# Ledger of designs, part 101: peptides against a protein of PDB entry 1IK9

Target 1, 211 residues: chain A of PDB entry 1IK9
Amino acid sequence: MERKISRIHLVSEPSITHFLQVSWEKTLESGFVITLTDGHSAWTGTVSESEISQEADDMAMEKGKYVGELRKALLSGAGPADVYTFNFSKESCYFFFEKNLKDVSFRLGSFNLEKVENPAEVIRELICYCLDTIAENQAKNEHLQKENERLLRDWNDVQGRFEKCVSAKEALETDLYKRFILVLNEKKTKIRSLHNKLLNAAQEREKDIKQ
Target 2, 207 residues: chain A of PDB entry 1IK9 as posed
Amino acid sequence: MERKISRIHLVSEPSITHFLQVSWEKTLESGFVITLTDGHSAWTGTVSESEISQEADDMAMEKGKYVGELRKALLSADVYTFNFSKESAYFFFEKNLKDVSFRLGSFNLEKVENPAEVIRELIAYALDTIAENQAKNEHLQKENERLLRDWNDVQGRFEKAVSAKEALETDLYKRFILVLNEKKTKIRSLHNKLLNAAQEREKDIKQ
Target 3, 195 residues: chain B of PDB entry 1IK9 as posed
Amino acid sequence: MERKISRIHLVSEPSITHFLQVSWEKTLESGFVITLTDGHSAWTGTVSESEISQEADDMAMEKGKYVGELRKALLSVYTFNFSKESAYFFFEKNLKDVSFRLGSFNLEKVENPAEVIRELIAYALDTIAENQAKNEHLQKENERLLRDWNDVQGRFEKAVSAKEALETDLYKRFILVLNEKKTKIRSLHNKLLNA

## One batch from the design tools (peptide; made by RFdiffusion4, then SolubleMPNN)

Design b2_p16_1_s1 (from b2_p16_1, 8 letters changed)
Fold by OpenDDE base, seed 3:
Formats: sequence, structure tokens, C-alpha cells
Structure b2_p16_1_s1 (fold): chain B 211 residues (1-211), chain C 211 residues (1-211), chain A 16 residues (1-16)
Amino acid sequence: as target 1 above (211 residues)
Amino acid sequence: as target 1 above (211 residues)
Amino acid sequence: SFFEELNKEINKIEEE
């Protein structure tokens, strides 16, 4: 089950922050439970998949688009203040919300809620859920932080090995060329020596012909 | 200002989760505000630095150790259930907590609380703080996740470059050796050719002398 | 090692 709690302002009580809790299975389209509280009283209602489908049809809106609007209205929390307006009558327990566009306001949905007999239980459970979520998010943050520190160390280690490899490659090339030049110079000296011996032998033969 | 909300169980009402909020400036030692709620009623009290010092003295405990015990009792939330026991009288508004050791229970501290006139405001503010903390932690999680993904990519990139550098070093050594052998073989062939020319010249000279 | 093989080939060229 997924759950989202958001702050809302009611048109009837704009000075009092209300909390809107929505609970659903996998997708909001499958239906949801809505709970409204002011920190003293609570109201709850269930919205079925069939009611969502019916409301989409009544609005002449494609269901996926309608569910998308429901998600923005009910789950976004303090989204841009002026787009969605929430209304609730404590007398009728009727909750409705509107989407405000530049030139047109239209009702997006409405729900009949029921007053909870023991609002303190609902409020306690809501606070418990918030505290559990905080604890889970803190544990996740600590895990991600440790993992980031590990990855940074591992990156530095590989970077240092890479730099050493580059330097070692350059050093190897330089060393091999120096050794190669030495050997080539030795062979060149031997070739020069042999050429000089051939030249001397030719000169001696010319002397022997001239007696 | 720092703030911590924890779930506690009162000895008088073990079936009802209570919430203990503590608010302080930098350190718990400087004093704190304590708030207790059951989701319907709320009670608040202020504990000064002087009261903390006095309670440490009354316990004959070093102040830093005492503050350490306060932190464990008041800020740890659902720590190991059996170590700290919380008591509250709604009639006297007297809150006290005990540390349970194997063979000894002792009072760690006590506070006079005052019943809040409008508990709904305190509860709403508490829920608001929880929701703000959730939002902040979510934003931090998203940031850390993106950074984790970046660091992993950067690690893979350097690792791939390192592996290429290793392979390139091995290939360089092999290539340089092959080239060196080719040049050496050319020089060796030239040396052999020059030796053969010297041998032939010597043989011709021996023929000319016998002639 | 590369250098040992290199030296072996160099020496083989000098003995011949």
C-alpha cells in the first residue's frame, strides 16, 4: 500500500492547515482511502475504482488524464498554491476540490467523508507513519552517503593507478628506445670497422701489383 | 534550533502511543522545550540549562554523562524498549522518566508540564514539521542518488581507460621488440655480407701470391 | 622478461 500526506488549505478555514492523507494500492486508479484532519477532528472516505471511472466519464475526460489530475490535486502537497482549491463542509462531510485555470474554475472531484469517532487514533497513526517515513529516509540517506564515500575512494584509487600506468608506459617507451639506440650504435661501429678492413685490404692489393 | 519527535509509551497508558517532542538550541545541555501529545491533548514544558545542571548535581552525576543519558532517553525514540520508562500524570501534569538497569531502576529526570489550551495547533505544527522533514530528506536522497550514479559512471570511465592503458603498455612492449628484431636482423645480414667480402678478398690474394 | 629476451637475441647476433 502506498500513502501520501499533504498539507492543504480549505476555502472555509484558510487560516488552519489541514492534512490530507491518501492511501492506495499500487495506483490511484484502483481506488483510494482519503483522510482529512485539522489535528483535532478527522474525516475519512473510500473512493472506489468505479467512482473514479464514473467521475472521469461525467467530466468527459479520458481516465488516464483524470487520474493524472487527481494525483496532482491529492498527492502533490503544497503544489503551486493557486491551481487546486479544496472545500470541505464539516456539517455535510462533503469534500470537493476544484482546478483553477486562468479563465475557468471547474470541479475536479468530490467525496462524501465520514467523521471519525476517535480522531486521536487516526492522528497518532498519521504521526507514526510520518516518523517511520523519516526513519526510513534517514537510513537511506546514511546508506547513500556511505556508498558515495566508497565510490569516491574507489575512483581515486583507480585514477591513481591509471596515472601510474600512463607514466610507466612513457618510461617503458623511453627506456626501450635508449637501449635500442645503444645496440644499434654497436652494430654500426662493427659495420664501420669491417668496411675499413675491406678498404685496407684493397689498398694492400694495389701495392702488391705495383714490383 | 534542533528538534526531535519520538514515540513513547507511558506506564499509565501503555496501549496508547504518545509522542515526545524535544526542541533545543545546538545542544540539549543549553536547555530544551518538551512537548507531549496523545493526538488529542498536548502538554508542554521548558527545561533550562540551570535545571539540567541542578538535576545532574542532585543525581551526583557528571553533567556530560547526565546530558548523555537525557539524550538517550528523550531523543532516541523507540530505543530498546526496556531501558527507559516514561510516566505522566494528566492530573498533576508531572512527567518523569526512569532508567531501568538489571537490578536497579532510578529516576533520570522529571518535568512539570502545562496543558496546552489549543492542542490542535501543536499537533498541526508537529505534523507540519514531520512533513517538512520528509520533504527535506527526500530531496537529499534524490541528490545523493544522482551523485552516486555520477560517481559510478566516472569510476567506470576511469576503469576503462586504465584497462586500455595496461593493454596499450603490453602492446607497446611487443611492438617495439618486433621492430627491434627486424632492424637487428638487417644489421646482422650486413655484417655477414661484409665478412664474406673480406674472406673472398683474402682468398684472391692467396691465389695471386701462388701465381 | 622483454629485456632478457632482447639481450638473448643481441648476444646471439654478436656470437655469429
Scores: peptide ipSAE 0.022, ipTM 0.837, DockQ to the pose 0.256
Fold by OpenDDE base, seed 2:
Structure b2_p16_1_s1 (fold): chain B 211 residues (1-211), chain C 211 residues (1-211), chain A 16 residues (1-16)
Amino acid sequence: as target 1 above (211 residues)
Amino acid sequence: as target 1 above (211 residues)
Amino acid sequence: SFFEELNKEINKIEEE
């Protein structure tokens, strides 16, 4: 089961932060359980897949779009301020919410809730879920931090090897060229010496012919 | 102000999860505010730095060690199960906790609490803090995930450059040697040709003298 | 090493 808890403000009680819990299986489209609490009282209701489908039809809205709006209203606790207005009557246990657009506000959904007999149990379970979520997220953070530190070390290692490879390539090229030039110069000197010996031998022959 | 919320079980009410909040400035040693709730009622008390010092002295414990034990008991909600036992009397508002070792259980601390007149406000504020902590931790997780993905890309980039550098170094060495051998062989052939010309010239001179 | 082979080949060229 998936769950999301959001803080909301009710139009009827704007000074008292309320908490809206939604619980569902896999997708919100398959239905959900909604719970409202003020930290003293709690109210719960179940919304079926058929009710969601009917509400989408009544609104003449495509079901996927409607469920998308439900998700924004009920699960996104921090939508841009004032986009959604929440209403609840403690007397009738009727909960409804509206989407406020620039020129149009319209009711997105309505739910009949029931007052929970033991609100303390619902509140305790809600706090437990929050603490469990904090612990899980902290463990994920610690894991990601360690992985980040590992990746940074691995990056530094490869970077250092790369820089050494670049330097070693440049050094190799320089050394090979120096050695090559030395050997070429030696061979060039030998060729020059042999040419001079041939020229001298030819000059001596020309002298011997001239007797 | 720093805060930690832990779930605890009271010896007097083992079936009902309680929540222990501790709030402090910078260090627990400087004093703290403790709040206990069962999701219906709440109790609060303030522990001063002087009370912490006195309790450490009464226990004949070094203050830093004592504060270290307080931190484990009151802030570490998930110590190994059963190391700490919590006791609370709703009648006297007296809260105390014990450390259970193999052969010895001893009282770590005791606090006089007061029943909160408006427990719903304390509970709402506690839930708000949990939701804020979840949101902050989620933002940290998203940031760390993006950074991790960045570091992995950067690592792959450097790794690919490094592999190319290694291959380029090996290719450079091979190419330079091939070119060097070609030039050396040309020079060697010229030297051999010049030596043969010198030998032939010497043989012709020897024929001319015999002639 | 290739350097050792190169040096051997250089030396062969000098002896010849």
Scores: peptide ipSAE 0.023, ipTM 0.838, DockQ to the pose 0.233
Fold by OpenDDE base, seed 1:
Structure b2_p16_1_s1 (fold): chain B 211 residues (1-211), chain C 211 residues (1-211), chain A 16 residues (1-16)
Amino acid sequence: as target 1 above (211 residues)
Amino acid sequence: as target 1 above (211 residues)
Amino acid sequence: SFFEELNKEINKIEEE
């Protein structure tokens, strides 16, 4: 089961933060349990897949788009833009929410909730879930941090080896060229010396022919 | 202000999860606010630095060691080893906790709490803190994940460049050797040819002298 | 070393 808790403000009680818990299996489309609490009282309702489909049809909205709006409204909380307005009557236990656009507000959905007999149990379980989520996220964070530090070390090690390889290649190339030039110059000098000896021998022979 | 919420079990109510909130400025040693809740009622007490010092003295424990035990007891919750036992009387509002060792249990500390008049506000604020902490930790985790993915890409890129550099160095070495051998062999052939011409010229001159 | 091999091949090529 997946769960999301969000902080919301009710139009009827804007000074009191309420908490909206939504729990579902795999997809929000398959139905969900909604729980509302003010930290003293709690109210719960079950929303079926058929009710979600009926609300989408009543709105003349495509179901996937409607579920997309439900996901934004119920799982993201009232974002800073107050795009979603939440209403709840403690008397009727009727919960409804509206999407507020620039010139138009429209009801996005409505649910009948029931007052929980033991709200403290629901509140304790909600806090337990939050604490468990914090602990899991902290463990993930610590793991990711250690992995980040490992990857950074590994990157620095390879970078240092790469820089050494580049420098070693340049040094090798330079040294090989220097040594090769020296050997070639020796061979060139030997060729020049032999050529001069040949020229001298030819000149001496030409002198011997001229007595 | 720093805050830690932990789940605890009270000896008096082992079936009901309680939540222990501790809030402090910089160090637990400088004093803290303790809040206990069962999700319906809340109790709060302030513990001063002087009370912490007095409890350490009464225990004949070094203050740093005592604060270390307080940190383990109050901030880590009852770990799975039940090393810390928590007691609370709703009647007297007296909270105390014991450290359980193999053959000895001893009282580690005791605090007078006061029943909060509006427990719902304390519970709402506690849930808000949990939700804010979850959101912050999620954002940190997403950041660390993206950074780890970046570092992994950067590592792969440098590793690939390093391997190419190694291969290029080996190829350069091999190519330079082959080219050098070819040029040296050409020069050797030229030297041999010039030497043979010199020998022939010397032999012809020796024939001309005998003639 | 690469240099030792180069020198060895150079010297072998000079003696030949």
Scores: peptide ipSAE 0.023, ipTM 0.838, DockQ to the pose 0.177; fails the geometry check
Fold by OpenDDE base, seed 5:
Structure b2_p16_1_s1 (fold): chain B 211 residues (1-211), chain C 211 residues (1-211), chain A 16 residues (1-16)
Amino acid sequence: as target 1 above (211 residues)
Amino acid sequence: as target 1 above (211 residues)
Amino acid sequence: SFFEELNKEINKIEEE
């Protein structure tokens, strides 16, 4: 079961923050339970998959698109753009919400809620869920922080080894080249010496023939 | 101002989760505000720095050690070891808590609370704080996740470059060695050829003298 | 080492 709690403002009570809890199984399309609270009273309603399908049909909206709009309205809270407005009557227990476009507002959905007999239990469970979520997120953050610190160390170690490898490659090339030149110069000197000895021997032979 | 909300169980009401909110300035030692709620009613008290000092003195405990125990009791909630027990009378508004050791429990502190006139406002503000904390922790989590993914990519890139550098160093060494041997063999062949020419020239001279 | 092998081959080339 998945759950999302959103902070909302009701058009009828703009000075009092309300909380909208939505709970569902695998997808919001399979239906959901909606709970509204003001911190004193609570109201709950169940919306079935058939009701979602009917509401989409009544709106002449494709079901996947409609569920997408429900997800934005009910799970995001009032986003910073106030794109969604929420209305609730405590007398009729009728909850409805609208999408605000530039010059047009349209009703996206409506639910009949029932007043919860023990609102304190619902509120306590909501706070428990918030505290559990905080603890889970803190544990994830601490884990990710430790992993980031590990990855940074590992990166620095490999970077340092890479720089040493580059420098060692350049040093190897330079050293091999110097050694190669030394040996080549020695062999070149021996070749020159042998050529000079051959020239001298040829000159001596030419002198011996000329008696 | 710092704030911590803890889930606690009261000895008098072990079946009902209560919430203990503590708010303070820079340190708990400077004093704090304590709020208790059951999701329907709320009670608040203010504890001054002087009261903390007096309570430490009455306990014959060093102030820093006492504040350390207060921090564990009031900010951790009932830890998994049930080391702290909480007591509250709704009639007297008297709150006290004890530290449980193996065979000895001792009172750590006690506070007179006042019943809040508008508990719904306190509960709404508490839920708002939880939701804001969740949102902040989620944003931190998403940031750390993105940074983790970046660091992993950067590590893989450097590791791949390092492996290529190692292989390129070994290949360079092998290639330079092969080239060096080829050139040395050419020079050695020239030296041998020149020595043979010198030997032949010497043998021809010795024949000319015998003739 | 590469240099030891190189020096060994250089020395073989000088002894012949």
Scores: peptide ipSAE 0.022, ipTM 0.838, DockQ to the pose 0.223

Design b2_p16_1_s2 (from b2_p16_1, 8 letters changed)
Fold by OpenDDE base, seed 5:
Structure b2_p16_1_s2 (fold): chain B 211 residues (1-211), chain C 211 residues (1-211), chain A 16 residues (1-16)
Amino acid sequence: as target 1 above (211 residues)
Amino acid sequence: as target 1 above (211 residues)
Amino acid sequence: SLFEELNKEIKEIEES
C-alpha cells in the first residue's frame, strides 16, 4: 500500500490546518482510502475504482487524465496553494474539491466520509508513519552522502592519475625525441667523417697516378 | 530552536504509542521544553538549566555525562527499546524515566507536566513539523541523488580519458621506438657501406704501390 | 625496457 499525507486548508476553516491522508494499492486508479483530520477529529472514506470511473465520465474527462488531476489535487501536498480548493462539511461529512483556473473554477471530485470513532488511533498511526518516513529518508540521505564522498574520492584519484599520465606522455615524447636527435647527429657526424676520408683517399690516389 | 519527536511506550499504557517531543535552544543543557501526547491529549513542561544541574548533582553525576544520558533517553527515538523505561501519571502529570542495565535500574529524570488546553493545536503543529521535515529530507535526497549522478558521469568521463591516455602513451612509445630503429638501421647500413668503400680503396692503393 | 633494448642496439651500432 502506498500512502501520502498532505496539509490542506478548508474554505470553511481557513485558520485550521487539516491533514489529508490518501492510501492506495499500486495505482490511485484502482481506488483509495481518504482520511481527513484536524488533530482532534478524523473522517475516513473509501473510493472505489468504479466511483473514479463514474466521476471521470460525469466530468466528460478521459480516465487517465482525471486520475492525473486527482493525483495532483490529493497527493501534491503543498502544491501551489491557489490551484485547488478544499471544502468539507462536518455536519454532512461531505468532502469536495475544486480546481481553480484563471477564469474558471470546477469541481474535481467529491466524497462522503464517515467520522472515525477513535480519532486518536488514526492520529497516532499518522504520526508513526511520518516518523518512520523521516527515519527512512534520513537513512537514504546518510547512504547517499557516503556514496557522494566515495565518488568524489574516486574522481580525485582517477583525475590525479590522468594528470600524471598526460605529463608522463609529454615527458616521454620529449625525452625520446631528444635522445633520438642526439644519436642521429652522432651517426650523421660519422657518415660525414667517412665521406671526407673517402674523398681524401681518392685525391691521394689521383696524385700517386700523376710521376 | 532544535526539535526531536520520538515514539515512547509508557509502562502504564504499553498498548498505546505516545509521542515525546523535546525542543531546545542550541544545547539540551540550557534547558528544554518537553511535550507528551497520545494523539488525543497533550502535556507540556519546561525544564530549566538549573533543574538539569540539580538532577545531575542529586544523581552524583557529572553534568555533561548526565546531559549525554538525557540526550540518549529523550532524543534517541526508537533506540534499543529495552534500555529506557518511561512512566507517566495522567492524574499527577508526573513524568519520569529510568535507565535499565543488566542488574540495575535507576531513575534518570523526572518532570512535572501540565495538561494542554487545546491538544489539537499541539498535534497539528507536530504533524506540520513532521511533514516539513519529510519535505526537507526529500529535497536533500533529490539534491544528493543528482549530485551522485553528476559525480558518476564525471568519474566515467575522466576514467575513459585516463584509459585513452594510458593507451596513447604505450602507442606513442612503441611508434617512436619503431621509427627510431628504422632510421638507425638506415644510418648503420650507410656507415657499413662507407667503411667497405674505404677498405676497398685502401686495398687498391696497396696493389698499385706493389705494382 | 624498450629503451634498454634500443640503447643496446645503439651501442651495438657504435661498436664495427
Scores: peptide ipSAE 0.026, ipTM 0.833, DockQ to the pose 0.283; fails the geometry check
Fold by OpenDDE base, seed 2:
Structure b2_p16_1_s2 (fold): chain B 211 residues (1-211), chain C 211 residues (1-211), chain A 16 residues (1-16)
Amino acid sequence: as target 1 above (211 residues)
Amino acid sequence: as target 1 above (211 residues)
Amino acid sequence: SLFEELNKEIKEIEES
């Protein structure tokens, strides 16, 4: 089961933060359980896949788009732009919410809830879920932090090896050229010496012909 | 203000999860506010630095060690080994907790609490803190995940450049040696040719002397 | 390249 808890403000009780829990299996489209609490009382309701489909049809909205709007409203609360308004009557246990667009507000959905007999149990379970989620997220954060530190070390090690390889390539080129010049200059000197010996031998032969 | 919420089980109500909130400024040593709730009622108490110091002295424990034990008990709950036992009387509002060692249990601390008049406000504020903490931790996780993905890309890029540098160094060495051998062999051939010319000139001169 | 310069200097010595 997936769960999301959001803080919401009811139009009837704007000074009291309420909490909206939605629980579902795999997709919100397949149906969900909604729970509303003010930290003292709780109300719950079940919404079926058929009800979601009917509400989408009644709104003349494509089901995937409608479920996308439900997801924004119910799982994210009002959002940072207060795009959603929530209404609840404690007397009728009727919950409804509206999407507030610039020029038009429209009812996005409505649910009949039932007052929970033991709200403390629902509240405790909600707090337990929050604490479990915090612990799981902390463990993920600690793991990701350790992995970041590992990746940074591995990057520094490869970067240092790369810089050494660049420097070693440049040094190798320079060293090989220096060694080559030395050997080549030795061969040049030997060629010059042999040419001089040939010139001298030719000059001596020309002297021997001239007696 | 720092805050930690823990789930605890009271000896008097082991079937009902309670929540222990501790709030403090910078260090638990400087004093703290404790809040206990069962999701219906809440109790709060303030513990001063002087009370913490007195409890450490009464226990004949070094203050830093005592505060370290308080931190384990109050901020982590019972822990995975159930090392801490929590007791609370709703009638007296007296809260105390014990450290359970293998051979000895001892009282680690005790607090007089007061019943909160509006427990729903305390519960709502506690849930708000949990939701804020979840949101902050999610944002940190998303940031760390993006940074991990960046660091992995950067590592792959440097690794690929390093491998290219290694291959380029080996190719450079091989190419330079091949070129060097070609030029050196040309000079060796010229030296051999000049030596043969000198030998021929010497043989011709020896014939001219015998003539 | 240093190699081309070196090859040029060698040719000059062989022609000399």
Scores: peptide ipSAE 0.020, ipTM 0.831, DockQ to the pose 0.568; fails the geometry check
Fold by OpenDDE base, seed 3:
Structure b2_p16_1_s2 (fold): chain B 211 residues (1-211), chain C 211 residues (1-211), chain A 16 residues (1-16)
Amino acid sequence: as target 1 above (211 residues)
Amino acid sequence: as target 1 above (211 residues)
Amino acid sequence: SLFEELNKEIKEIEES
């Protein structure tokens, strides 16, 4: 089960922050449980997949688009102020919300809620869920931080090895060229020496023929 | 100001999860505000630095050790079960907690609390703080996740460059040796050819002298 | 090494 808790302001009680809890299975489209609280009283209702489909049809809206609007209104929390207006009557237990556009406001949805007999249980469970979520997120943050530090070390290690490999390649090329130049110069000197010996032998033979 | 909210169980009401909020400036040693709630009622008290020092002295405990025990009791939440026992009288508003060791339980501290007139405000503010903390932790998680993904890409890129550098170094060495062997073999052939010419010239001169 | 072998063979040619 997935859950989202959001802060909302009611048109009737704009000075009192209310909390809207939505709980659903896998997708909001399949239906959800909605709970409203002011920290003293709580109200709950269940919205079925059939009700969501009917509301979309009544609005002449494609179901996926309608569910997308429900998700923005009910799960985004205080989105950008003034886009969604929430209304609730504690007397009728009727909850409805509107989308405000520049020149048009329209009702996006409505729910009949029921007053919870023991609101303290709902409030305690809501606080427990928040504390569990904080603990899970803290553990995840600590894990990600340790992994980040590991990856940074691993990157520095391979970067340092890469730089050493580049330098070692350049040094190898330079060393090999120097060694081979020395050997080639020795062979060049030997070739020159042998040519000079051959020239001298030819000059001596020409002297022996000239008696 | 720093804050921690913890779940506790009272000895008098073990079936009802209570919430212990502690708020302090920089260090718990300098004093703190403690708030207890059951999701319906709330009680608050202020503990001064002087009271913490006096309690440490009364216990004949070093202040830093005492504050360390307070931190474990009040800020760790449900630490390992059974180490700390919490007691509260709604009638006297007297809160006290004990540390349980194998053969000895001792009172670690006690506070006089006052019943909050509007517990709904305290509960709403507590839920708001939890939701703010969730939002902050989510944003931090998203940031760390993106950074980890970046570092992993950067590591893969430098690792791939390093492997290419290693292979290129080995290939360079092999290629340079092959090229130099060819040049050295040409010089070796030239040296052999010049030696043979010198031997032939010597043999011809020896024939001319015997003639 | 191949270099040492080549140097050895060249010395052997220098020494006949």
Scores: peptide ipSAE 0.019, ipTM 0.831, DockQ to the pose 0.570; fails the geometry check
Fold by OpenDDE base, seed 4:
Structure b2_p16_1_s2 (fold): chain B 211 residues (1-211), chain C 211 residues (1-211), chain A 16 residues (1-16)
Amino acid sequence: as target 1 above (211 residues)
Amino acid sequence: as target 1 above (211 residues)
Amino acid sequence: SLFEELNKEIKEIEES
């Protein structure tokens, strides 16, 4: 089972933060359990897949699009953009919410809730879930942090080896060229010397022919 | 202000999870606010630095060690090791906790709490804090995950550049040696040719003298 | 190594 707890403000009680818990299996489309609390009272209702389908049909909305709107309304918390307005009557236990667009507001869904006899148990379970989620997220954060530190060390190690490789390549090229120039100059000198010896031998032979 | 919410079980109500909120500024040693709730009622007390010092003195415990025990008792949640036993009287609003060792249990601290007139407000604020903490931890997780993915890409990029540098170094060395060998062989051939010309010139001169 | 071979060839060319 998946769940999301969100803060909402009810039109009837705008000064009191309410908490909307939605619980579902795999997808919100298959149905969900909705729980509303003000920290004193709690109300719960079950919404079936058939009710979701009927609400989508009544709205003349494609079911996947409707479920997408339900997900935004019920799982995101009322974002500061007032796109969704939540209404609840404690007397009738009727919960409904509207989507507010620039020129049109329309009812997105309505649920009959039931007042929970033991709201403290629901509230305790909700707090337990929050604390479990915090602990799980902290453990994930610590793991990711350790992995980041590992990856950063590994990056620095490879970077340092890369820089050494670049420097070693440049040093190798420079050394090889220096050695090559030395040897070429020696061979050039030897060739020049041998040419001079040949010229001298030719001049001596020309002298010997001239007696 | 820092705070920690923990689940505890009271000796008087072992079947009902209670929540212990501790709030402090910088260090627990400077004092803290303790809030207890069962999801219906709430109780709050303020513990001063002087009270912490007095409790440490009454226990004949060094203050830093005592604060270390307070931190373990009040901030860790009662871990499954039953090291800390929590007691609360709803009638007297007296909260005390014991450290259970193998051979000795001793009272670690005691606080007079006051019943909160509006427990729903305290519970809503506690849930709000949990939801804020969840959102903050989720944002940290998403950030750390993105950073891990970045560091992994950067590591792969440097690793690939390093491997290319190694290969390029080996290729450069091989190419330079091949070029050097070619030029050296050309010079060796030219030197050998010049020596042969000198030998032939000497032999011709020796023939001319015998003639 | 190619370097040792090159150095040998250099030395042989020097001694010749």
Scores: peptide ipSAE 0.022, ipTM 0.833, DockQ to the pose 0.287; fails the geometry check

